# Designs tried in a protein design run: peptides against a protein of PDB entry 7AE7. Part 204

Target 1, 321 residues: chain A of PDB entry 7AE7
Amino acid sequence: KVYKDLREFLEVLEQEGQLIRVKEEVNPEPDIAAAGRAAANLGKNQPAVFFEKIKGYKYSVVTNVHGSWQNHALMLGLDKNTSTKDQFYELNRRWDKFPVPPNVVKREAAPCKENVIDKDINLFEILPLYRINEQDGGFYISKASVVTADPEYPDDFNKLNVGTYRIQVKDRDRVGIQALAMHDIAVQLEKAEAENKPLPIAITIGNNPLVTFMASTPVGYNQNEYEFVGALQDGVPMDIVKSDLYDHLYVPAGSEVVLEGHIIPRVRTVEGPFGEFPGSYSGARLQCEVKIDRITHRTNPIFENLYLGIPWTEIDYLMAL

## One batch from the design tools (peptide; made by RFdiffusion4, then SolubleMPNN)

Design b2_p23_4_s2 (from b2_p23_4, 16 letters changed)
Fold by OpenDDE base, seed 5:
Formats: sequence, C-alpha cells, structure tokens
Structure b2_p23_4_s2 (fold): chain B 321 residues (1-321), chain A 23 residues (1-23)
Amino acid sequence: as target 1 above (321 residues)
Amino acid sequence: MKKILDEMEEELKKRLAAQEAAF
C-alpha cells in the first residue's frame, strides 16, 4: 500500500487500531505532551494521537505518527505485526530501487495549494503551537521536512535537499532553524552567505509518512530524498509540486502546510533551549533565522508535530533504522 | 504533572479498549 499524504496514512492507522482520536477540546499545554507520553506508556501499541480540538486554535494536531514499530510497518504498507527484522529486510530491498523519480503534478492538482496566505502572515493562525517540553524556550515545529537547493546549482535536482531540522517559532512570520555543519542545508547556506544572499527555503508540515522518514534519514549530498521515497514505495513515484516562490524548489503535493521563505544571510538569533530528551536540554545557541514570505495549506490543515517523551520516542523510531 | 499524566493514561486506555471492542 502507498499513501499520497498524511490523511491517507492516518485513516489506515485508525483502521488498524494505531490511532487514538481525542474529540474533546484539550489545552495546548500540558495536555498534548501529556497525552503523547500516555500513549508511549501504553506499552503494547504506541498509537498516533489525533487531537481534533485545541483550545484557542482552529485546527487539529497529530503526534506520535511514527511512534511505534506497528506504525512503521504500516508506513511501509506491511502488516502492523511485521517483525522489526522483516521491516528492515523489506526497507533494504526497496532501498536498492533508488532512484525512483517523483511525478511533478500541476499546481491545481496539489492539495497543499488549496489555500494561500501572502500577507499578514501569522503562524499562530495556521498552526496550533504549543511547548513540547515545559522548559522549552518557545514553540517548536519538530517534524517538518525542509526543502532547500544548492544556490550554485539550483537546477540540479540531485542536490535538492529534504531534511528535518529543529525549528523554533520566533515571531508571527519568523522561525529559527538549527542548521548544523554536518547538515546538507549548512553547505547550501554557506554558499548563499558567502555572496550575502538569502537561501530559499520551503518548510513542509504534515507529509506522506515516507517523506518524513526520508527527511530524517541521512543520504548523499547528490541524492534526492524524493527518489528514495519512490524506492520505499516499492517503485511507485511520489507526487511533488513546484513551490510558489521558487522555480527550483519542489514540495510534496499532499503537504498539510508549506511555509515558503528565506534564511536571512549572516543573521543569527538566540534559539532554544529545547528538550531533545527528558532531562537533557540543548543550551541556547545563536541560530539562523527564516523569514516566512508565503504560506500554502490544505483546508483544515493538520499540524503534525513530533512527540518527545520517555524513550522509545518517535525520534528513536525515525533514527533507529 | 504526574496526576495529569495518570489521568490521561487512564483516559487513553479507556479509548483504546473502546476501539478494540468496536472492531
């Protein structure tokens, strides 16, 4: 089975008993993080947790989408009870199908283009933002697939990078991003900053689960994560669409929210602290700043965010392969 | 914090049991 978007995956998780739907209004804090921890503590089936109603917000939140081996099996379109060994075998078998080029769909066929915000941008109107940990220095977008290109080779599709980075909300239209020297985005940013140019960026939220998986999986600088998604779909291409602001950036056609903007050259602002693990805060650091210039989103967008609880956390499942 | 977690765990366990009983 192949999924076009997050919604098709959430439907399967619900059918398989791997999603809890919370229909009652919850407080963003502490209820979302508490429910995520509670789901992780259930021991047998670590389900996704879907919050239909968040107090003070219009839209929904989903957490723990990758938070179990059952959810990971279902992501691969396998039986939920498929052993970790057999999942790894199947993942490796499919990996050898690389490259599987994506389909470029028309703008009119891309669900992520249903709505546009190009003025008076306010991230708090589109995303039900909350602190993941009590001591976090702000609100984090922790499960975004971030799209950037090489500014020297913008038309080289093999250098298009889709990565997962720590993103702190800084203002209504600004986010801090942690671009570490070992990340492909840091190489691309260095090239842009050498010329004192902005780096184009698309921050995509609520994707096909294999996009999120590949964005968290290190690949070569000249390898495209979307071509691996097609491989992991057993040779079925994924659907991508051109970004609205940039001809050389492509986003998943089914993304719930796309934040298009730029990394401001040579600007660094305080980001953090963030609780990456229980009792382990990464200190506050000077990090890059992104200006959001345009938002596209699906009608009634779902905010997919990472659950960071006691191990095994969702990040442990994303990184354990 | 611990009390809220315990309450949420009990609620989620009830919801899971209700889902398992509906299938």
Scores: peptide ipSAE 0.049, ipTM 0.685, DockQ to the pose 0.018
Fold by OpenDDE base, seed 2:
Structure b2_p23_4_s2 (fold): chain B 321 residues (1-321), chain A 23 residues (1-23)
Amino acid sequence: as target 1 above (321 residues)
Amino acid sequence: MKKILDEMEEELKKRLAAQEAAF
């Protein structure tokens, strides 16, 4: 099976007994992070946890979407009981289908374009933000697929990068992003900052699970992650749409939320601390700052966020391949 | 914290068992 979006995947997870739906109102803190930890403690059957109602927020949260080998098998469209060995074999078999070019859909056909916010931007109105760890220096968006291009070659689709980065919410319309020198985004940012230009960015939240998987998987600088998504879909192209602000940025057509903006050149602000592992906090450091200029979103957007806890966490399953 | 986690774990286990019994 191939999924167009997060919602089609969550439906399959629910049908397969790999999603727990929490229908009662929860507090964003500590209940969401506590439920994520509890789900990780369920042993081999680690379901996603979907929170329908969050106190003080309009929209829902889902966590632990990739948090088990069963969820990973279902992401590949396999039986949930497919062995880790057979999942790895199938992943490698599909990887050899690269490149599978994506379909560019019209704006009117893209669910991520159903609603627009272009003024008075407030991330707290669109995302049910919460602290993942008690000592976190703020709210994190930890499972976004971040789209950037090469400023020297903006029309080279092979240099379009889709990556996962640590993102701290700094203000209503600002986020800090961790662009490490080893990441493709850092190469692109260095080129923009050399000219004192903003780097265009699209931060996409709540994607097709294979987009999230590929955004967490290192590929070559001249390889497009969307062409690997098509390969991992066994040769079925994924659907992408042009961003609203930038002709050269393409986002997943099914994204729940798209934050369009720019990295401010030569600005660094304090980010952190963040609990990368239980009882292990990264210190506060200077990081890049993104201004959010436009939001597009699906009606009743689902905030997909990473569960960070004791191994085996969702990260461990995303990195174990 | 530990008590809230234990209560939540038991609740999620009950929900999961109820789902498995429904399929």
Scores: peptide ipSAE 0.111, ipTM 0.725, DockQ to the pose 0.018
Fold by OpenDDE base, seed 3:
Structure b2_p23_4_s2 (fold): chain B 321 residues (1-321), chain A 23 residues (1-23)
Amino acid sequence: as target 1 above (321 residues)
Amino acid sequence: MKKILDEMEEELKKRLAAQEAAF
């Protein structure tokens, strides 16, 4: 089975008994993080947890979407009881189909374009933000697929990068991003900053589960993650659409939320602390600052966010293959 | 904290067991 978006995958998770739907109103803190930890601590068959109602917010949250081997098998369109070994063999067999070029759809055909916010941007109105850990220095977006391009080669689709980075919410329309020197985004940012230019960015949230998987999987600088998504879909192309602000940035057509903006050149602001592990906080660091200039989103957008805690959590399953 | 977690873990286990029994 191939999934066009997060919603088609969540429907399958629910049908397979791999999603818990919480219909009662919850507090964003501590209830979401506590439920994410509780789901991870089940030790087997860890389900996704979908929160329909969050106090003080309009929209829903889902966590632990990739939080088990069963969910990982279903992501590949396999039986939920497929062994880790057989999942690995199937993943490798499909990987050899690279490249499978994506379909570029028209703006009018892309669900991520259903709604637009181009003024008075407030991330808190669109995303049910919460602290993942009690001692976190702020709210984190931890499961975004971040799209950037090479500023010297903006039309080279093979240099389009889709990566997962730690993102702290800094203001209504600003986020801090952790771009480490080992990440492809850091190479692209260095080129932009050398010329004192902004780096165009699209932060995409709530994607096709294979997009999130590939954004968390290291690939070559001249390899496009969307072409691997098509390979992992057993040769079925994924659907992408141009960003609204940038002709050279393409986003998943089915994204729940797209934050379009720019990394401010040569600006560094305090990011963190963040509890990467219980009792282990990454110290506060100077990190890049993103200005959000436009939001597009699906009607009733689902905020997909990662639970971070003691292994095995969702991040460990995303990195295990 | 620990008490809320234990309660949520038990609730999630019950929901999961109820789902497994429906399949």
Scores: peptide ipSAE 0.088, ipTM 0.707, DockQ to the pose 0.018; fails the geometry check
Fold by OpenDDE base, seed 1:
Structure b2_p23_4_s2 (fold): chain B 321 residues (1-321), chain A 23 residues (1-23)
Amino acid sequence: as target 1 above (321 residues)
Amino acid sequence: MKKILDEMEEELKKRLAAQEAAF
């Protein structure tokens, strides 16, 4: 089975008993984070938790989508009871199919383009933001696939980077991004900042589960994560679409939300603290600031966000490779 | 915190059991 988007995957998770649907209105705090922790406490068969109604917000949240080996097997289109060994064998077998180039779809065929916000941008109207941990210094977008390119080689598709970064909401139209020196985005940002230029960025939320998986998997600077997604789809290309603001940035066609904007050159603002592990907060750091210039989104967008709890967490499954 | 977590855990367990009984 191949998934076009998050919704097709959530449907399979629900059919396989790997998704809990919460139909009652919840408070964004503490209920979402409490339910994530509760899901982790259910043992090895940790389900995704889908919140249909969040008090003060219009849209839904899903968490713990990658939070179990069952969910990971289903992501690969395998039986949910497939052993970890057989999952690793199948991953390695499919990895050798790289590169599998993506299909570029027309804008009109891309679900992520159903709605546009190009003025009066307010992230709180689109994303049901909540604190993941009680001591977090703000709201985080923790499961985004962030698209950037090499500013010296913008037309080199092999240098297009899709990565996962910690993103703190700073204002209605601004986010802080943690670009560490080991990340490809940091190399690209250094080049842009050398010329005092903005770095174009697309922050994509609620993707095909293999996009989210590859965005969390380190690859070579001259390797495109979308071409690995096609490999992990056993040779079926994924669908991408051109961003609205930038000719050189491509986003997953099925993304629930796409935040298009730029990293402001040579600006650093305080980000954090964030609870990366239970009882361990990363200190406040100076991080890059992104201005959001355009949003595209599906109708009734689902905010996919990480659950952070006691191991095995969703991060442990995404990074266990 | 712990009370809310325990209440949510029990609610999630009930929902899982209800889903498993529906398949």
Scores: peptide ipSAE 0.048, ipTM 0.666, DockQ to the pose 0.018

Design b2_p23_4_s3 (from b2_p23_4, 13 letters changed)
Fold by OpenDDE base, seed 4:
Structure b2_p23_4_s3 (fold): chain B 321 residues (1-321), chain A 23 residues (1-23)
Amino acid sequence: as target 1 above (321 residues)
Amino acid sequence: MKEIQEKMIEELKKRLEAQEKAF
């Protein structure tokens, strides 16, 4: 099975008994984090948790999407009871199919383009933001696949980077992003900042689960994560679409939300603290700031966010493959 | 917090058990 988007994957998770649907209205805090913790603590077959109604918000949240070996098997389009050994074997077999170039679809064919917000941007109107941990310094977007390009080689598709970074919401139209020196985005940002230029960015939320997986998997600077997604789809290309603001940035066609903007050159603002694990906080530090200039989104967008709880969490599964 | 988490754990367990019986 190949998934075009998060919704097709959530449908399979629900059919396989690997998704809990919460239909009653929940409070953003503490209910979402409490439920994510509860799901992680079930010991086996940890389900995704889908919240249909969040008090004070219009849209839904899903957590723990990658939160079990069963969910990982299903992500690979395998039987949910496929052993971790056989999942690893199949992953390696498919990895050797790299590169599988993506299909570029037309704007009108991309579900992520159904709605546009280009003025009066307010992230709180489109994302049901909540504190993941009680002591977090703010709201985090923790499962975004962040798209950037080499500003010296913007048309080199092999240098297009799709990565996962810690993103703190700073204002209605601003986020802090943690670009570490070991990440490909840091190389691209250094080039932009050398010229005092903005770095174009697309922050994509609620993707095909293999996009989220590959964005969390280290690859070479001249390797495109979308070409690995096609490999992991057993040779079926994924669908991408051109961003609205930038001709050289491509986003997953099925993304629930796309935040298009720029990293502000040579600006650093306080980000954190963030609870990476229960009782373990990374200190507050100076991080890059992104201005959001445009949002595109699916109708009734689903906010996919990471649950950070007691190990094993979905982050441990995302890093273990 | 612990009591809310325990209630949520019990609710999620009941939902999982109900789903496993429905499929």
Scores: peptide ipSAE 0.097, ipTM 0.718, DockQ to the pose 0.018
Fold by OpenDDE base, seed 1:
Structure b2_p23_4_s3 (fold): chain B 321 residues (1-321), chain A 23 residues (1-23)
Amino acid sequence: as target 1 above (321 residues)
Amino acid sequence: MKEIQEKMIEELKKRLEAQEKAF
């Protein structure tokens, strides 16, 4: 099976008994993180946890979407009981189908374009933000697929980068992004900053699970993650749509939320700490700052965020394949 | 709803100020 979006995947997870719905109103802290930890304690078959109601927020949160080998099997459209060995075999077989170019859909056909916010931007109105870990320096967006391009080659689709970076919320319309030197975004930012120009960015949240997987998988600088998503879909192209602000940035058509903006050139602000692993915090660092200039979102957007609990964490599953 | 969001934003600001002072 191929999934168009997060919602189609969550439906399958629920049908397969791999999703728990929390229907009662929860506090954003500590209840979301606590319930995630409780779900991790259920053993090897860790379900996704869907929080329908968060106190102070309008929209829902889902966590632990990639948090088990069963969820990974289902992501590949396999039986949930498919062995890890057979999952790896099938992943490798499909990987060899690269490149599978995406379909560019019209704006009117893209669910991520159902709603627009271009004034009085407030991330807290759209995303039920919370601390993932008690000692986190702030609110994090941890499962975003971040889209950037080479500013010297903006029309080279092969240089379009879709990566996963930790993102700290800094204000209503500002986020800090951790762009390490090993990330393709850092190369692109260096080029923009050399000219003292903003780097265009689209931060996409709540995607097709294979987009999230590929955004977490290192590929070559001249390889497009969307073309690997099509390969991992066994040759079925994924759907992308042009961003609203930038002609050269394409986002998943099915994204729950798209934050469009720019990295402010030559600005660095404190970001962190963040609890990447249980009992391990990465220190505070000077990181890039993004101005959010436009939001597009689906009606009743689902905030997909990372679960960080007892190993194996969701990140361990995303990195283990 | 808005009052809770404003409290979360206030808490964010306090943490950012604390973070900047600790760095």
Scores: peptide ipSAE 0.288, ipTM 0.851, DockQ to the pose 0.919
Fold by OpenDDE base, seed 2:
Structure b2_p23_4_s3 (fold): chain B 321 residues (1-321), chain A 23 residues (1-23)
Amino acid sequence: as target 1 above (321 residues)
Amino acid sequence: MKEIQEKMIEELKKRLEAQEKAF
């Protein structure tokens, strides 16, 4: 089975008994993180947790989407009880199909374009923001697929990077992004900052689960993550659409929310701490800042965010294949 | 709804100020 978006995957997780739906109104803190921890304690078959109603917010949250081997099997369109060995065998078999070029859809065919916000941007109106960990320095967007291009080769689709980075909310229309020197985004940013130019960026939230998986998987600088998604879909192309602000940036057509903007050149502000693991906080650092200039989103967007519970974090599953 | 969002934004500002002082 192939999924067009997060919603088709959540439907399968629910059908397979791998999603808990919380229908009662919850507080954003501490209830989301507490319920995520409680769901992780249900054993080895950790379900996703879908919160329909968050007090103070208009939209829903889902966590722990990748948080089990059963969810990984279903992501690959396999039986949920498929062994980790057989999942790895199937992953490798499909990997050899690279490259599978994506299908570029028209703007009117892309669900991520259903709604537009181009003025008075407020992230808190679109995303039910909360602290994941008690000692976090703020609200994090921890499961975004971030799209950037090489500013020297903007039309080279092979250099289009789709990565997962730690993103702290800084204002209604600003986020901090952790662009470490080992990340492809840091190479692209260095080129833009050498000329004192903004780096175009699209921060995509609530994607096809294979997009989130590939954005968390290191690939070569001259390899496009979308072409691996098509390979992992057993040769079925994924659907992408042009960003609204930039002709050279493409986003998943089914994204729940797309934050379009730019990294401000030569600006660094404090970011962190963040609890990447329970009881393990990365210190505060000077990091890049993104101005959000436009938002596109699906009607009733789902905020997909990372679960960071014991004994295994969702990161451990995203990196284990 | 909006009042709770404004409280969350105020809490964000307090955390950012604390973060800047702790750095």
Scores: peptide ipSAE 0.294, ipTM 0.856, DockQ to the pose 0.887
Fold by OpenDDE base, seed 3:
Structure b2_p23_4_s3 (fold): chain B 321 residues (1-321), chain A 23 residues (1-23)
Amino acid sequence: as target 1 above (321 residues)
Amino acid sequence: MKEIQEKMIEELKKRLEAQEKAF
């Protein structure tokens, strides 16, 4: 099985008994984090948790999408009971199919383009924002696939980077991003800041689960994560579309939400703390700031966010393959 | 809806201001 988007994957998770649907209205805090902790305590077969109604918000949240070996097997389109060994064997077999170039679809064919917001941007109207951990310094977008390019080689598709970074909400139309020196985005940002230019960025939320997996998996600077997604789909290309603001940035055609904007050159603002692991908070640091200039989104967008619970967090599963 | 969002935005701003004062 190959998935075009998050919705096709959530449907399979629900059919396989790997998704809990919460139909009653919840409070953003503490109920989302509490229900995530409760799901993590159900043992090794941790389901995704889908919240249909969130008090104060219009749209839904899903957490713990990658939160079990069963969910990882299903992500690869395998039987949910496939052993970790056999998942690893199949992952490696498919990895050797790199590169599998993506299909570039027309704007009109891309579900992420169903709705546009280009003025009066307010992230709180689109994303049901909450604190993941009680001691977090703010609201985080922790499971985005962030698209950037090399500003010296904007037309080199092999240098297009799709990565996962810690993103703190800073205002209605601004986010802080943690771009560490070990990340490909830091190389691209350094080149832009050397010329005092903005770095174009697309922050994509709620993707095909293999896009999210590859965005969390280190690859070479001259390797495109979308070409690995096609390999991991056993040679089936994924669908991408041009961003609305930038001809050189391509986003997953099926993304639930796309935040298009720019990293403000040579600006640093306080970001953090964030509870990356239970009982472990990263200190506050000066980090980059992104201005959001345009949003595109699917009708009734699903906010996919990371669940950070007791050992075997969703991060631990994403890093264990 | 809007009132809850505005309270959350106000809480966010207070936290950010507290962080800026710690640096």
Scores: peptide ipSAE 0.021, ipTM 0.515, DockQ to the pose 0.883

